# Ledger of designs, part 46: peptides against a protein of PDB entry 6UG1

Target 1, 304 residues: chain A of PDB entry 6UG1
Amino acid sequence: SNEERKRRKYFHMLYLVCLMVHGFIRNEWINSKRLSRKLSNLVPEKVFELLHPQKDEELPLRSTRKLLDGLKKCMELWQKHWKITKKYDNVGLYMRTWKEIEMSANNKRKFKTLKRSDFLRAVSKGHGDPDISVQGFVAMLRACNVNARLIMSCQPPDFTNMKIDTSLNGNNAYKDMVKYPIFWCEVWDKFSKKWITVDPVNLKTIEQVRLHSKLAPKGVACCERNMLRYVIAYDRKYGCRDVTRRYAQWMNSKVRKRRITKDDFGEKWFRKVITALHHRKRTKIDDYEDQYFFQRDESEGIPD
Target 2, 301 residues: chain A of PDB entry 6UG1 as posed
Amino acid sequence: SNEERKRRKYFHMLYLVCLMVHGFIRNEWINSKRLSRKLSNLVPEKVFELLHPQKDEELPLRSTRKLLDGLKKCMELWQKHWKITKKYDNEGLYMRTWKEIEMSANNKRKFKTLKRSDFLRAVSKGHGDPDISVQGFVAMLRACNVNARLIMSCQPPDFTNMKIDTSLNAYKDMVKYPIFWCEVWDKFSKKWITVDPVNLKTIEQVRLHSKLAPKGVACCERNMLRYVIAYDRKYGCRDVTRRYAQWMNSKVRKRRITKDDFGEKWFRKVITALHHRKRTKIDDYEDQYFFRRDESEGIPD

## One batch from the design tools (peptide; aimed at target 1 V21 T113)

Design b2_p20_7_s2 (made by RFdiffusion4, then SolubleMPNN; from b2_p20_7, 11 letters changed)
Fold by OpenDDE base, seed 2:
Structure b2_p20_7_s2 (fold): chain B 304 residues (1-304), chain A 20 residues (1-20)
Amino acid sequence: as target 1 above (304 residues)
Amino acid sequence: SELKKLIEELYKFFEENLLH
C-alpha cells in the first residue's frame, strides 16, 4: 500500500539517523586521550617517521609511497595487537530485513549497551568485534598525529523493497554478510591531496580510490545485507561528511535510487542530518574532496 | 548541550532496540 511505503520510508529515515549517531559517538570515543597514549606506544619511531615523511619537492609520489609503507606497517602492528576478533552475535550493523525488524519489535530483549569504558578496555586489550577493531585502528593512527577518518557504511533497511517477506535463508549468510566491511579508515595524503582508503581488518587492504573501490560490495549474496548507500566519514575534529561518491561507481544510475536523497524532500532532510553532526569549520581538505566528487559526477554523467 | 543529550538518548534507544 501507499501507507506501507510511507511507513518504510520514515522507518528508514529514523534508522539512518540512529546509525549516523552511532558512528558519531564511536568517533568521539576513539578521540580518548587515555586511549591515544596507550596506542601511540604500539608504533615505533621508524614507523612514525614513515607516517610523517618530508615533502619531496622533485617527486611528491616518493612521499606518498613512504606514507603508504607506514600505513602498511601500522596494519601489521595492529594485527599483532588484536588478539581476539569476536563474531557478531547476530548481524551487527549489517542490513536487517523488514521481517527481522517486525520480529525484533515483539522480542524486547534487554541488551546491555556497550559503555565507553568497556569499549576503551576492549580496544586496549585487543578483544572485540571487527567494528571495534577498525575503530581502534583509527584511534592508533590519530595517536600518531595522522589525519585519519572513521568511515561507516550505514545499512538502514531498504525502503525501496516492498516485499512482505524479506527473510534471508542460507548456510553461507554470515560469510557473505561479513565479506565486505561496514567500518574502515581513510587517511589524508597531504602530498597527492587525496584520501587513502585503509581496511585494516576485513580485506586488509590499502587503496587510492580513483573510479572504484575494493570495499564496494559485489554479488547478490553480499549485497543482501551490505548495500553501498550511505558512506559517512567522521574526522578527528568531529567533521561529518557524506563520502558515498568515492566508493560508488554508479552513484547517479544505481545508488541514488536506493537513497532517501532520491527526491528533494529527502535531500533537504539528509543535509539537515549531516549539518547537525558536522561540528567543525570547512577546510581546504574539504575543497579538494568536493572537487574530486564533482569530477566523479561529471565523469559518470547522466544515466541514459 | 541538549543536542548531545538527545544524541545519547537516541544512541541508547538504538543500541537497546535496533543493534540486537
Scores: peptide ipSAE 0.031, ipTM 0.705, DockQ to the pose 0.884
OpenDDE base, seeds 1, 3, 4, 5: peptide ipSAE 0.028, 0.026, 0.024, 0.029; ipTM 0.654, 0.646, 0.659, 0.699

Design b2_p20_7_s3 (made by RFdiffusion4, then SolubleMPNN; from b2_p20_7, 10 letters changed)
Fold by OpenDDE base, seed 3:
Structure b2_p20_7_s3 (fold): chain B 304 residues (1-304), chain A 20 residues (1-20)
Amino acid sequence: as target 1 above (304 residues)
Amino acid sequence: DELRKLIEELYEYFEKNLLH
């Protein structure tokens, strides 16, 4: 019905705000001074020096290579620190079906909200789900004075899916679901003026995204619970930015049609949400990033 | 404050368009 279409759209909007606020809260917890002091001790001086290379005036690419090597070593150090990767309870923050949402409304399941103290303890011990592990990795890089962002791929229910029965085939669902991450890291490369993408936990990859990301879900089964639509970046200064354009190959032709921002009302509303979560002034880093997004938009073109 | 207003606007819009 038309009513069910409206209901799904508004529920998607509410769910998206809740996810974005969750990312903001986790980003605040990452900035814990107590956690920072503990995690800085995991990084030896030689690795710290690689994270902070001198500017090579002859070949700036040499400085970027040192930073990339430092980030690789930080991923290895993080793997040694992290002792227990817990499975997600149910689907974690992956996309739910409409049927699962309706069933969950009837089931007063006590969602155990992780408290700040429990999060800090989990990261310090190296015990938790993959999301906590990524968040802890971002905290470690920030403890080393690296300009690292927490990235969250927000997975609200698909308001464009009007199917009544969206029963997902249950058994292989977890492996396909966790094939691609929901949380990852970006690191600012001051030499190339670009963000470096780091997945320290799932794919264990470092990439400089040009046109395609390895973190973008591929294949029908993986896209059922992980649809690239809202990739939100949270920085150390409480900045909040939509970085979906980096990871979306087909932003205009495919991704936009699945976003609330497909219409002017949704665009204005989503801009208000981003503005409410953005607690810092604009910087030259934002200018370089917006220029990159503009070039990526022009290179995709307008879909016919 | 701004986030609260956005949630309140969303809730009012939901009530007006789906509960009535």
Scores: peptide ipSAE 0.032, ipTM 0.714, DockQ to the pose 0.075
OpenDDE base, seeds 1, 2, 4, 5: peptide ipSAE 0.027, 0.028, 0.028, 0.027; ipTM 0.703, 0.660, 0.705, 0.703

Design b2_p20_7_s4 (made by RFdiffusion4, then SolubleMPNN; from b2_p20_7, 11 letters changed)
Fold by OpenDDE base, seed 5:
Structure b2_p20_7_s4 (fold): chain B 304 residues (1-304), chain A 20 residues (1-20)
Amino acid sequence: as target 1 above (304 residues)
Amino acid sequence: SELEKLIKQLYEFFEEKLLH
């Protein structure tokens, strides 16, 4: 019905706000001064120097290469620190079906919210799910004074799916779900004026995204619980930015159709949500990023 | 702010009921 379409749209909007607020709160937690002091001790001086190379005036690419090597070594150090990777309880922050949401509404099971103290302990011990691990990695880079962002791929239920039964069948459902991350890192390269993408936990990859990312879900089974729609960046200064354009090859032709921003109402609403979560002034880094997004929009063109 | 209180309440509700 038209009513059920409206209900699913509004529930998607509410769910999206709660996910974006979750990312904001986790981004605040990883700014903990107590955690920062502990995590900085994981990074040797030689690795710290690679993270902060001098500007090579002859070839700025040499400075970028040092930064990339430093980030690779940080990823290796993080793997040594992380002792226990827990599986997600059920689907974690991956996309739920409408049936799963309806069933959850009827479930009287009390879930225990992860407190800040428990999170900080989990990161400090290296015990937790992949999301806690990525968040801790961002905290370690920030402890080394690296301009690292927490990236969250927000997975609200698909309001464009009007099926009554949205059950997902398959023996590999969990394997396909966790094939691509929900959380990752971006690091500002001051030499190339670009964000470097870092997945320290899932794919264990570092990339300089040009047209496509390795972190973008591919294949039907992987996209059932991980649809690239809302990739939100949280910086160390409490900035909040939509960076979906970086990771979406087909933003205009495919991704936009699955976003609340497909219409003017949704665009205006989503801008209000971003603005409410954005707690810093604009910087030249934002100008370079917006210029990159503009060039990516022009190069994709308007879908026929 | 009132918005921050509302956001926190919604977050807690979602974390307890839907995210875990």
Scores: peptide ipSAE 0.029, ipTM 0.662, DockQ to the pose 0.739
OpenDDE base, seeds 1, 2, 3, 4: peptide ipSAE 0.024, 0.027, 0.025, 0.025; ipTM 0.653, 0.660, 0.659, 0.663

Design b2_p20_8 (made by RFdiffusion4)
Pose (drawn by RFdiffusion4):
Structure b2_p20_8 (pose): chain A 301 residues (1-169, 173-304), chain P 20 residues (1-20)
Amino acid sequence: as target 2 above (301 residues)
Amino acid sequence: SHFTKEELEYYHELLEEFLS
């Protein structure tokens, strides 16, 4: 019914707001001073110097390389620090079906509250699922004074799914691509470097294509790329989906609430509500990348 | 223009209810 259609659109908006805000608060917890100081001693002087390379006037590229080596070394040592990698209970934060949600609302059960202290304890011990692991990795980079963003792929239920059944054909297929990952600024190449230290264990300077965007019909059942939100050290919140969307204006726009005007205005209201800092020059360099990327997409196939 | 702390806490806890 048209009524159920409207409810799905609203609940989608509601669940999305909650997810984005969770990203905002979790980013706050990541900045914890007490935790940052402990995680900093995990980084040797050699790697620390690689993470803060000197300006190389003749060839800025060498500085970028040193940072990449540093990022690689950090990924490695984080693989060692993280001793226990749990499985997501049930579905984690991957996209759920309308049926699954209706049924979760029906069954209330008992839920162990988490809170801030428990999160900190888990990151310091090295116990957690991949979300906690990558988030802790970002906290470590920040304790070393690198401009690290936390990236979250918000996976609200699909408001474009009109079906009354909503049934699907695997765990391994869900976890193929991450919900959380990291970006680090390169002041020499003036670009954001994408880092996934937990799932794909890769570092990529995304230009026009990214390894992180999910592919194949089976994998996209639980992970439909729509809202890639970046949170930074100074409490910025930016929609970074353009970096990770091969067909943003075609394929992805149909799945976002921003396809109509009311949707874009509303979404902007939330981003602004979550962006608690003023514009820097880096924001401009990023907008320039997005503009060029927006103009290079062209006609679809 | 920005969400208050109370609104932030409200939406954060509401998400836990949805996941329960």

Design b2_p20_8_s1 (made by RFdiffusion4, then SolubleMPNN; from b2_p20_8, 12 letters changed)
Fold by OpenDDE base, seed 2:
Structure b2_p20_8_s1 (fold): chain B 304 residues (1-304), chain A 20 residues (1-20)
Amino acid sequence: as target 1 above (304 residues)
Amino acid sequence: DLFSEEELKELAELLDKILA
């Protein structure tokens, strides 16, 4: 019905705000000074020097290579620190079906909310789910004075799915779900004027995204619980930016149709949400990023 | 249902006001 369509749209909006606020709160927690002091001790001086290379005036690419090598070594150090990777409770922050939402409304499940103190302890001990691990990795890079962002792929229920029963087949569902991450890292490369994508936990990859990302979900089974629609970046200065354009090959043709921003009302509303979560002034880094997104938009074109 | 359509609309409008 038209009513059910509206209900799903409004529920999607509410759920999206809750997810974005969750990302904001986790980004605040990883800025803990106590955690920063502990995590900086994991990084040897030689690795710190690679993270902060001098500018090579002859070939700036050499400086980028040193940074990439430093990030690789940081991933290795992080793997040594991280002792226990817990499975997600149920689906974690992956996308729920409409049926699962309806069933959950009937079950007063006491969600055990992770407290800030418990989070900081989990990161410090090197135990927790993959999301906690990624968030801790971002904290370690920030402790080394690296301009690292926490990236969150927000997975609200699909308001474009009007099916009554959205039950998923249980076989290998968890493996397919966790094939691609929900949280990852971006690092600013001051030499190339680009963001470097880092997945330290799931795919254990570093990439300089041009047109395609390895972190973009592929295949029907993986996309059932992980649809690339809202990739939100949280920086160390409490900036909040929509970076979906980086990871979406087909932003205009495919991704936009599944976002609240498909219409003017949704665009204006979503802009207000971003603005409310963005607590810093604009910088030259934002200018370079917006220029990159503009070029990516022009290169994709308008779908026929 | 956790929320009626009316409650969801009111919540969305409230969120719009809080975020304004």
Scores: peptide ipSAE 0.030, ipTM 0.692, DockQ to the pose 0.050
OpenDDE base, seeds 1, 3, 4, 5: peptide ipSAE 0.029, 0.027, 0.027, 0.026; ipTM 0.681, 0.678, 0.680, 0.679; seed 4 fails the geometry check

Design b2_p20_8_s2 (made by RFdiffusion4, then SolubleMPNN; from b2_p20_8, 6 letters changed)
Fold by OpenDDE base, seed 2:
Structure b2_p20_8_s2 (fold): chain B 304 residues (1-304), chain A 20 residues (1-20)
Amino acid sequence: as target 1 above (304 residues)
Amino acid sequence: SLFTKEELEKYYEELLELLS
C-alpha cells in the first residue's frame, strides 16, 4: 500500500539517523587520550617516520609511497595486537530485512549496549568484533598523529523493497554478509591531496580510490545485507561527511535510487542530519575532496 | 535544525531498544 511505503520510508530515516549517531559516538570514543597513549606504544619510531615522510620536492609520489609503506606496517602491527576477532552475535550493523525488523519488534531482547569503558578495554586488549578492531586501528593511527577518518557504511533497511517476505535463506548468509566491511579507515595524503582507503581487518587492503573500490560490495548474495548507499566519514575533529561518491561507481544511475536523497525532501532532511553531526569548520581538505566528488559526478555523466 | 544532539542521542537509545 501507499501507507506501507510511507511507513518503510520513515523507518528507514529513523534507522539511518541512529546508525549515523552510532558512528559519531564510536568516533568520540576512539579519541580517548588514555587509549591514544597506549596505542602509540604499538608503533616503533621507524614506522612513525614512514607515516610522516619529508616532502619530496622533485617527486611527491615518493613521499606517498613512504606513507603507504608506513600504513602497511601499521596493518601488520595491528594484526599482532589483535588477539581475538569475535563473530557478530547476529548480523551486527549489516542490513536487516523488513521481516527481521517486524519479528524483532515483538522480541524485546535487551541488547547489551557496549559501554565506553568496555569498548576501550576491548580495543586495548585486542579482543572484539571486526567493527571494534577497525575503530581501534583508526585510534592507533590518530595516536601517531595521522589524519585518519572512521568510515561507516550505514545499512538501514531498504525502503525501496516492498516485498512482504524478505527472509534470507540459511548457511552461507554469514560468509557472504561479512565478505565486505561495514567499517574501514581513510588516511589523508597531504602530498597527493587525496584520501587513502584502508581496510585493516576484512580485506586487509590499502587503496587510492580513483573510479572504484574493492570495498564496494559485488554480487547478489553480498548485497543482500550490504548495500553501498550511505558511506559516512567521521574525522578526528568531529567532522561528519558523506563520502559515498568515492566508493559508488554508479552514484547517479544506481545508488541514488536507493537513498532517501532521491527526492528534494529526502535531500534536505539528510543535509540536516549531516549538519547536526558535523562539529568542525570547513578546511582545504574538504575543498580538495569536494573537487574530487565534482569530477567524479561529471565523469559518470547523467544516466540515460 | 531538524534534531539537536540530545534528540539524536535519545533517538539512538530508543532505536537500540527497538533493535534489541
Scores: peptide ipSAE 0.028, ipTM 0.676, DockQ to the pose 0.583
OpenDDE base, seeds 1, 3, 4, 5: peptide ipSAE 0.028, 0.028, 0.026, 0.024; ipTM 0.673, 0.666, 0.653, 0.655

Design b2_p20_8_s3 (made by RFdiffusion4, then SolubleMPNN; from b2_p20_8, 8 letters changed)
Fold by OpenDDE base, seed 1:
Order: C-alpha cells, then sequence, then structure tokens
Structure b2_p20_8_s3 (fold): chain B 304 residues (1-304), chain A 20 residues (1-20)
C-alpha cells in the first residue's frame, strides 16, 4: 500500500539517523586519551617515521609510498594486538529485513549495548567483533597523530523493498554477510591530496580509490545485508561527511535510487542530519575531497 | 535496545535540531 511505503520510508529515516549517531559516538570513544596512550605504544619509532615521511619535493609519490608502507606495518601490528575476533551477535549492524524488524519489535530481547568502558577494555585487550577492531585501529592511527577517519557504511532497511517476506538464503548467509566490512578507515595523504582507504580487519587491504573500491559489495548474496548507500566519514575533530561517492561506481544510475536523497525532501532532510553531526569548520581537505567527488559525478554522467 | 542510553539521548537531540 501507499501507507506501508510511507511507513517504511520513515522507519528507514529514523534507523539511518540512529546508525549515524552510533557512528558519531564510536568516533568520540576512539578519541579517548587513555586509549590513545596505550595504543601509541604498539607502534615503534621506525613505523611512526614511515607514517610521517618528509615531503619529497622531487617526487611526492615517494612520500606516499612511505605512508602506505607505514600503514601496512600498522595493519600487521594491529593483527598481532588483536587476539580474539568475536562473531557478530546475530547480524550486527548489517542490514535487517523488514520481517526481522517486525519480529524484533515483538521480542523484548534486551540487546546488551556495549558501554564506553567495555569498548575501551575490548580495544585495549584486543578482544571484540570486527567493528570494534576497526574502530580500535583508527584509534591507534590517531594516537600516532595520523589524520584517520572512521568510515561507516550505514545499513538501514531497504525502503524500496516492498516485499512482505524477504527470506534470505540460509546456509552461507553469515559468510556472505561478513564478506565486506561495515566499518573501515580512511587516512589523509597530504602529499597526493587524497584519502587512502584502509580495511585492516576484513579484506586486509589498502587502496587509493580512483573509480571503484574493493570494499564495495559485489554479488546478490553479499548485497542482501550490505547495500552500499550511506558511507559516512567521522574524523578526529568530529567532522561528519557523506563519502558514498568515493565507493559508489554507479552513484547516479544505481545507488541514488536506494537512498532517501532520491527526492528533494530526502536530500534536504539528509543534509540537516549531516549538518547536525558535523562539529568542525570546513578545511582545505574538504575542498580537495569535494573536487574529487565533482570529477567523479562528471565522469559517471547522467544515466540514460 | 539496539542503542545505548547515550545514543538515544543524542538521537533525541539530533531529532530536535532537525525538527526545529
Amino acid sequence: as target 1 above (304 residues)
Amino acid sequence: SLFSKEELEKLAKLLDEILS
């Protein structure tokens, strides 16, 4: 019905705001001074120097290569620190079906929300789910004075799915769900004036995204619980930015149709949400990023 | 709840800012 379509749209909006607020709060928690002091001790001086290379005036690419090598070594150090990767409770922050949402409303299951103290302990011990691990990795980079962002792929229920029952195929559902991350890292490369994408936990990859990312879900089974729609970046200064354009090859043709921003009302509303979560002044880094997004929109063109 | 009390309080504030 038209009523059910409206209900699903509003529920999607509310759920999206909740996810974006969750990402914001996790970004505050990883700025913990106590955690920072512990995590800085994991990074030896030689790796710290690679994270902070001198500017090569002749070939800036040499400085970028040192930074990339430093980030690779940080991923290796993080793997040694992280002793226990827990499975997600149920589906974690992956996308729920409408049926699962309706059933959960009836089920008074008190999901144990992780407290700040428990999160800081989990990161310090190296015991937690993949999301906590990624968040801890971002905290370690920030402890080394790296301009690292926490990235969150927000997975609200699909308001464009009007099916009553979305049965997910059973046997490999968890494996397909976790094939691609929900959380990852971006690191500012001051030499190339670009964000470097880092997945320290899931795919264990570092990439300089041009047209496509390895982190973008591919295949029907993986997209059932991980639909690339809202990739939100949280920086160390409490900036909040929509960076979906980096990871979406087909933003205009495919991704926009699945976003609340497909219409003017949704665009204005989503802009208000981003503005409310963005607690810093604009910087030259934002200008370089917006220029990159503009070039990506021009290169994709308007879908026929 | 899926969210902490702190998350819900921040959500309420955010909603107030959006609806104002």
Scores: peptide ipSAE 0.127, ipTM 0.784, DockQ to the pose 0.078
OpenDDE base, seeds 2, 3, 4, 5: peptide ipSAE 0.021, 0.119, 0.021, 0.032; ipTM 0.640, 0.778, 0.646, 0.688

Design b2_p20_8_s4 (made by RFdiffusion4, then SolubleMPNN; from b2_p20_8, 9 letters changed)
Fold by OpenDDE base, seed 1:
Structure b2_p20_8_s4 (fold): chain B 304 residues (1-304), chain A 20 residues (1-20)
Amino acid sequence: as target 1 above (304 residues)
Amino acid sequence: DLFSKEELEELYEKLQEILS
C-alpha cells in the first residue's frame, strides 16, 4: 500500500539517524585520552616516524609511500594486539529485513547496550567484535596524531523493498554477511591531498580509491545485508561527512535510487542530519574532498 | 546544534530498542 511505503520510508529515516548517532558516539569514545595513552604504546618510534614522513620536495609520492608503509605496519601491530575477534551476536549492524524488524518488535530481547567503559576495556584488551576492533584501530592511529576517520556504512532497512515477505532466501551464511566490512578507517594523506582507505580487520587492505573500492559489496548474497548507501565519515574533531561518493562507482545511476536523498525532501532532511552531527568548522581538507566528489560526479555522468 | 547531547543519547537508546 501507499501507507506501507510511507511507513517503511519513515522507519528507514529513523533507523538511519540512530545508526549515524551510534557512529558519532563510537567516534567520541575512541577519542578517550585514557585509551589514547594505552594505544600509543603499541606503536614503536620507527613506525611513528613512517606515519609522519617529512615532505619530500622532489617527489611527494615518496612521502605517501612512507605513510602507506607506516599504515601497513600499524595494521600488523593491531593484529598482534587483537587477541579475540568475537562474532556478532546476530547480524550486528548489518541490514535487517523488514520481517526481522517486525519479529524483533515482538521479542523484547534486551539488547545489552555496550557501555563506554566496556568498550574501552574491550579495545584495551583486544577482545571484541570486528566493529570494536576497527574503532580501536582508528583510536590507535589518532593516538599517534594521525588524521584518521572512522567510516561507517550505515545499513538501514531497504525502504525500496516493498515485498511483504522480506525473508532472505536461504541460509545467508554469516560468511557472506561479513565478507565486506561495516566499519573501516580513512587516513588523510597531506602529500597527495587524498583520503587513504584502510580496512585493518576484514579485508586487511589499504587502498587509494580512484573509481571503485574493494570495500564496496559485490554479489547478491553479500549485498543482501550490506548495501553501500550511506558511508559516513567521523573525524577526530567531530566532523561528520557523507563519503558515499568515494566508494560508490555508480552513485547517480544505482546508489541514489536506494537512498533517502533520491528526492529533494530526503536530500534536505539528510543534509540536516549531517549538519547536526558535524561539530567542527570547514577545513581545506573538506574542500579537497568536495572537489574530488565533484570530479567523480562529472566523470560518472548523468544516468541516461 | 540540531541534536543536544541528551537527544543523541535518546537516539542511541532508540537504536538499541530497534536492534533488540
Scores: peptide ipSAE 0.127, ipTM 0.785, DockQ to the pose 0.799
OpenDDE base, seeds 2, 3, 4, 5: peptide ipSAE 0.031, 0.042, 0.033, 0.032; ipTM 0.706, 0.719, 0.670, 0.701

## One batch from the design tools (peptide; aimed at target 1 H22 F24 V273 A276)

Design b2_p21_1 (made by RFdiffusion4)
Pose (drawn by RFdiffusion4):
Structure b2_p21_1 (pose): chain A 301 residues (1-169, 173-304), chain P 21 residues (1-21)
Amino acid sequence: as target 2 above (301 residues)
Amino acid sequence: FKHFTEEELNFYHDLLFELRS
């Protein structure tokens, strides 16, 4: 019914707001001073110097390379620090079906509250699922004074799914791509470097294509790329989906609430509500990248 | 546009766990 259609649109908006706010608060917890000081001693002087390379006037590229080596070394040592990698209970934060949600609302059960202290204890011990692991990785980079963003792929239920049944054909297929990952600023190449230290264990300087964007019909059942939100050290919140969307104006726009005007205005209201800092020059360099990327997409196939 | 208050932030944060329950 048109009524159920409207409810799905609203609940989608609601669930999305909650997810994005969770990203905001979790980013706050990541900045914890007590935790940062402990995680900093995990980084040797050699690697620390690689993470803060000297300006190389003749060839800025060498500085970028040193940072990449540093990022690689950090990924490696984080693989060692993280001793226990749990499975997501049930579905984690991957996209759920309307049927699944309706049924979760029905069954109330018992849910162990988490809170901030338990999160900190888990990151210091090295116990957690991949979300906790990557988030802790970002906290470590921040304790070393690198401009690290936390990236979250918000996966609210699909408001474009009109079906009354909503049934699907696997765990391994869900976890192929991450919900959480990291970006780090390169002041030499003036670009954001994408880092996934837990799932794909890769570092990529995304230009026009990214390894992180999910592919194949089966894998996209639980991970439909729509809202890629970046949170930074100074409490910025930016929609970074353009970096990770091969067909933003075609494929992805149909799945976002921003396709109509009311949707874009509303979404902007939320981003602004979550962006608690003023504009820096880096924001401009990023907007320039996005503009060029927006103009290079062109006609679809 | 205006920023969310602390109370609104906490409300939406906790609401997520209720919705998923």

Design b2_p21_1_s1 (made by RFdiffusion4, then SolubleMPNN; from b2_p21_1, 14 letters changed)
Fold by OpenDDE base, seed 5:
Structure b2_p21_1_s1 (fold): chain B 304 residues (1-304), chain A 21 residues (1-21)
Amino acid sequence: as target 1 above (304 residues)
Amino acid sequence: DELFSEEEIEELYNKLFEILE
């Protein structure tokens, strides 16, 4: 019905705000001074120097290469630190079906909330799910004074799916679900004036995204619980930015149709949510990023 | 036409926070 379409749209909006607030809270937790002191000790001086290369005036690319090598070594150090990767309880922060949402409303499952103290202990011990691990990696880079962002791919239920039964029949549903991350890292390269994408846990990759990312879900089964729609960046200064354009090859033709921002009402609403979570002044880094997004929009063109 | 009461929204937020935490 039209009412069910409205209900699913509003539920999607509410769920999206809750996901974005969760990302904000986790971003505050990883700014813990106590955690920072512990995690900085994981990074040897030689690796710290690679994270902070001198500017090569002749060839700025040499400085970027040092930073990339430093980030690679940080990923290796992080893997040595992380002892236990827990599976997600149920689907974690991956996309739920409408049926799963309806069933969860009826089942008073006591969800066990992860307190800040438990999170900090989990990161410090290297025991937790992949999301906690990524968040801890961002905390380690921030402890080394790296301008690292926490990235969250928000997975609200698909309000464009009007099917009543949205059950997923896949025997490999969990394996396909976790094939691509929900959380990752971005690092500012001051030499190239670009964000570097870092997945320390899932794909264990570092990339400089041009047209497409390795982190963008591919294939029907992987996209069932992980749809690239709302990629939100949380920086160390409590900045909040929509960075979906970086990871979406087909933002205009495909991704926009599945976002609340497909219409003017949804665009205005989503801008209000971003603004409410954005607690810092604009910087030249934001100007370079917006210029990159503009160039990507022009290069994609208008969908036929 | 408010599709959800304030109480339903609060319960939904609480359930969502319980899922997110």
Scores: peptide ipSAE 0.026, ipTM 0.628, DockQ to the pose 0.116
OpenDDE base, seeds 1, 2, 3, 4: peptide ipSAE 0.023, 0.024, 0.023, 0.024; ipTM 0.608, 0.634, 0.625, 0.608; seeds 2, 4 fail the geometry check

Design b2_p21_1_s2 (made by RFdiffusion4, then SolubleMPNN; from b2_p21_1, 10 letters changed)
Fold by OpenDDE base, seed 2:
Structure b2_p21_1_s2 (fold): chain B 304 residues (1-304), chain A 21 residues (1-21)
Amino acid sequence: as target 1 above (304 residues)
Amino acid sequence: DKLFTKEEIEYYYNLLFEILS
């Protein structure tokens, strides 16, 4: 019905705000000065120097290569620190079906929200789920004075799915779900004027995204619980930015149709949410990023 | 205008986690 369509749209909006606030709160927690002091001790001086190379005036690419090598070594150090990767309880922050949401609403369980103290202890010990591990990795890079962002792929229920029963049956559902991450890192490269994508936990990859990312889910089974629609970046200064354009090859033709921003009402609403979570002034880094997104929109063209 | 106060956001955040449990 039209009523059910409206209900699913508004529930998607509420769910999206709550996910974006979750990312904001985790981004505040990883700015802990106590955690920063502990995590900086994991990074040897030689690796710190690679993270902060001098500008090569002849070949800026040499400086970028040093930074990339430093980030690779940081991933290796992080793997040594991280002792226990827990499975997600149920589906974690991956996308739920409408049926799962309805069933959960009927089963009021006392949800034990992870406290800030428990999170900081988990990161410090190297014990937790993959999301906690990624968040801790961002904290370690920030402890080394690296301009690292926490990235979150927000997975609200698909308001464009009007099926009554959306139950997912399958023995491999968990494996397909966790094939691609929900959280990752971006690092600012001051030499190339670009964000470097870092997945320290899931795919264990570093990439300089041009047209496509390895982190973008591929295949029907993987997309059931991980649809790339809202990729939100949280920086160390409490900036909040929509960076979906980086990871979406087909933003205009495919991704936009699955977003609340497909219409003017949703666009205006989503801009208000971003603005409410964006707690810093604009910087020249934002100008370079917006220019890159503009070029990506022009290069995609208008979908036929 | 902020869509939600900080308190409202925290309320809806907690409510969502209760619903998602």
Scores: peptide ipSAE 0.097, ipTM 0.748, DockQ to the pose 0.526
OpenDDE base, seeds 1, 3, 4, 5: peptide ipSAE 0.030, 0.030, 0.028, 0.026; ipTM 0.663, 0.683, 0.677, 0.662

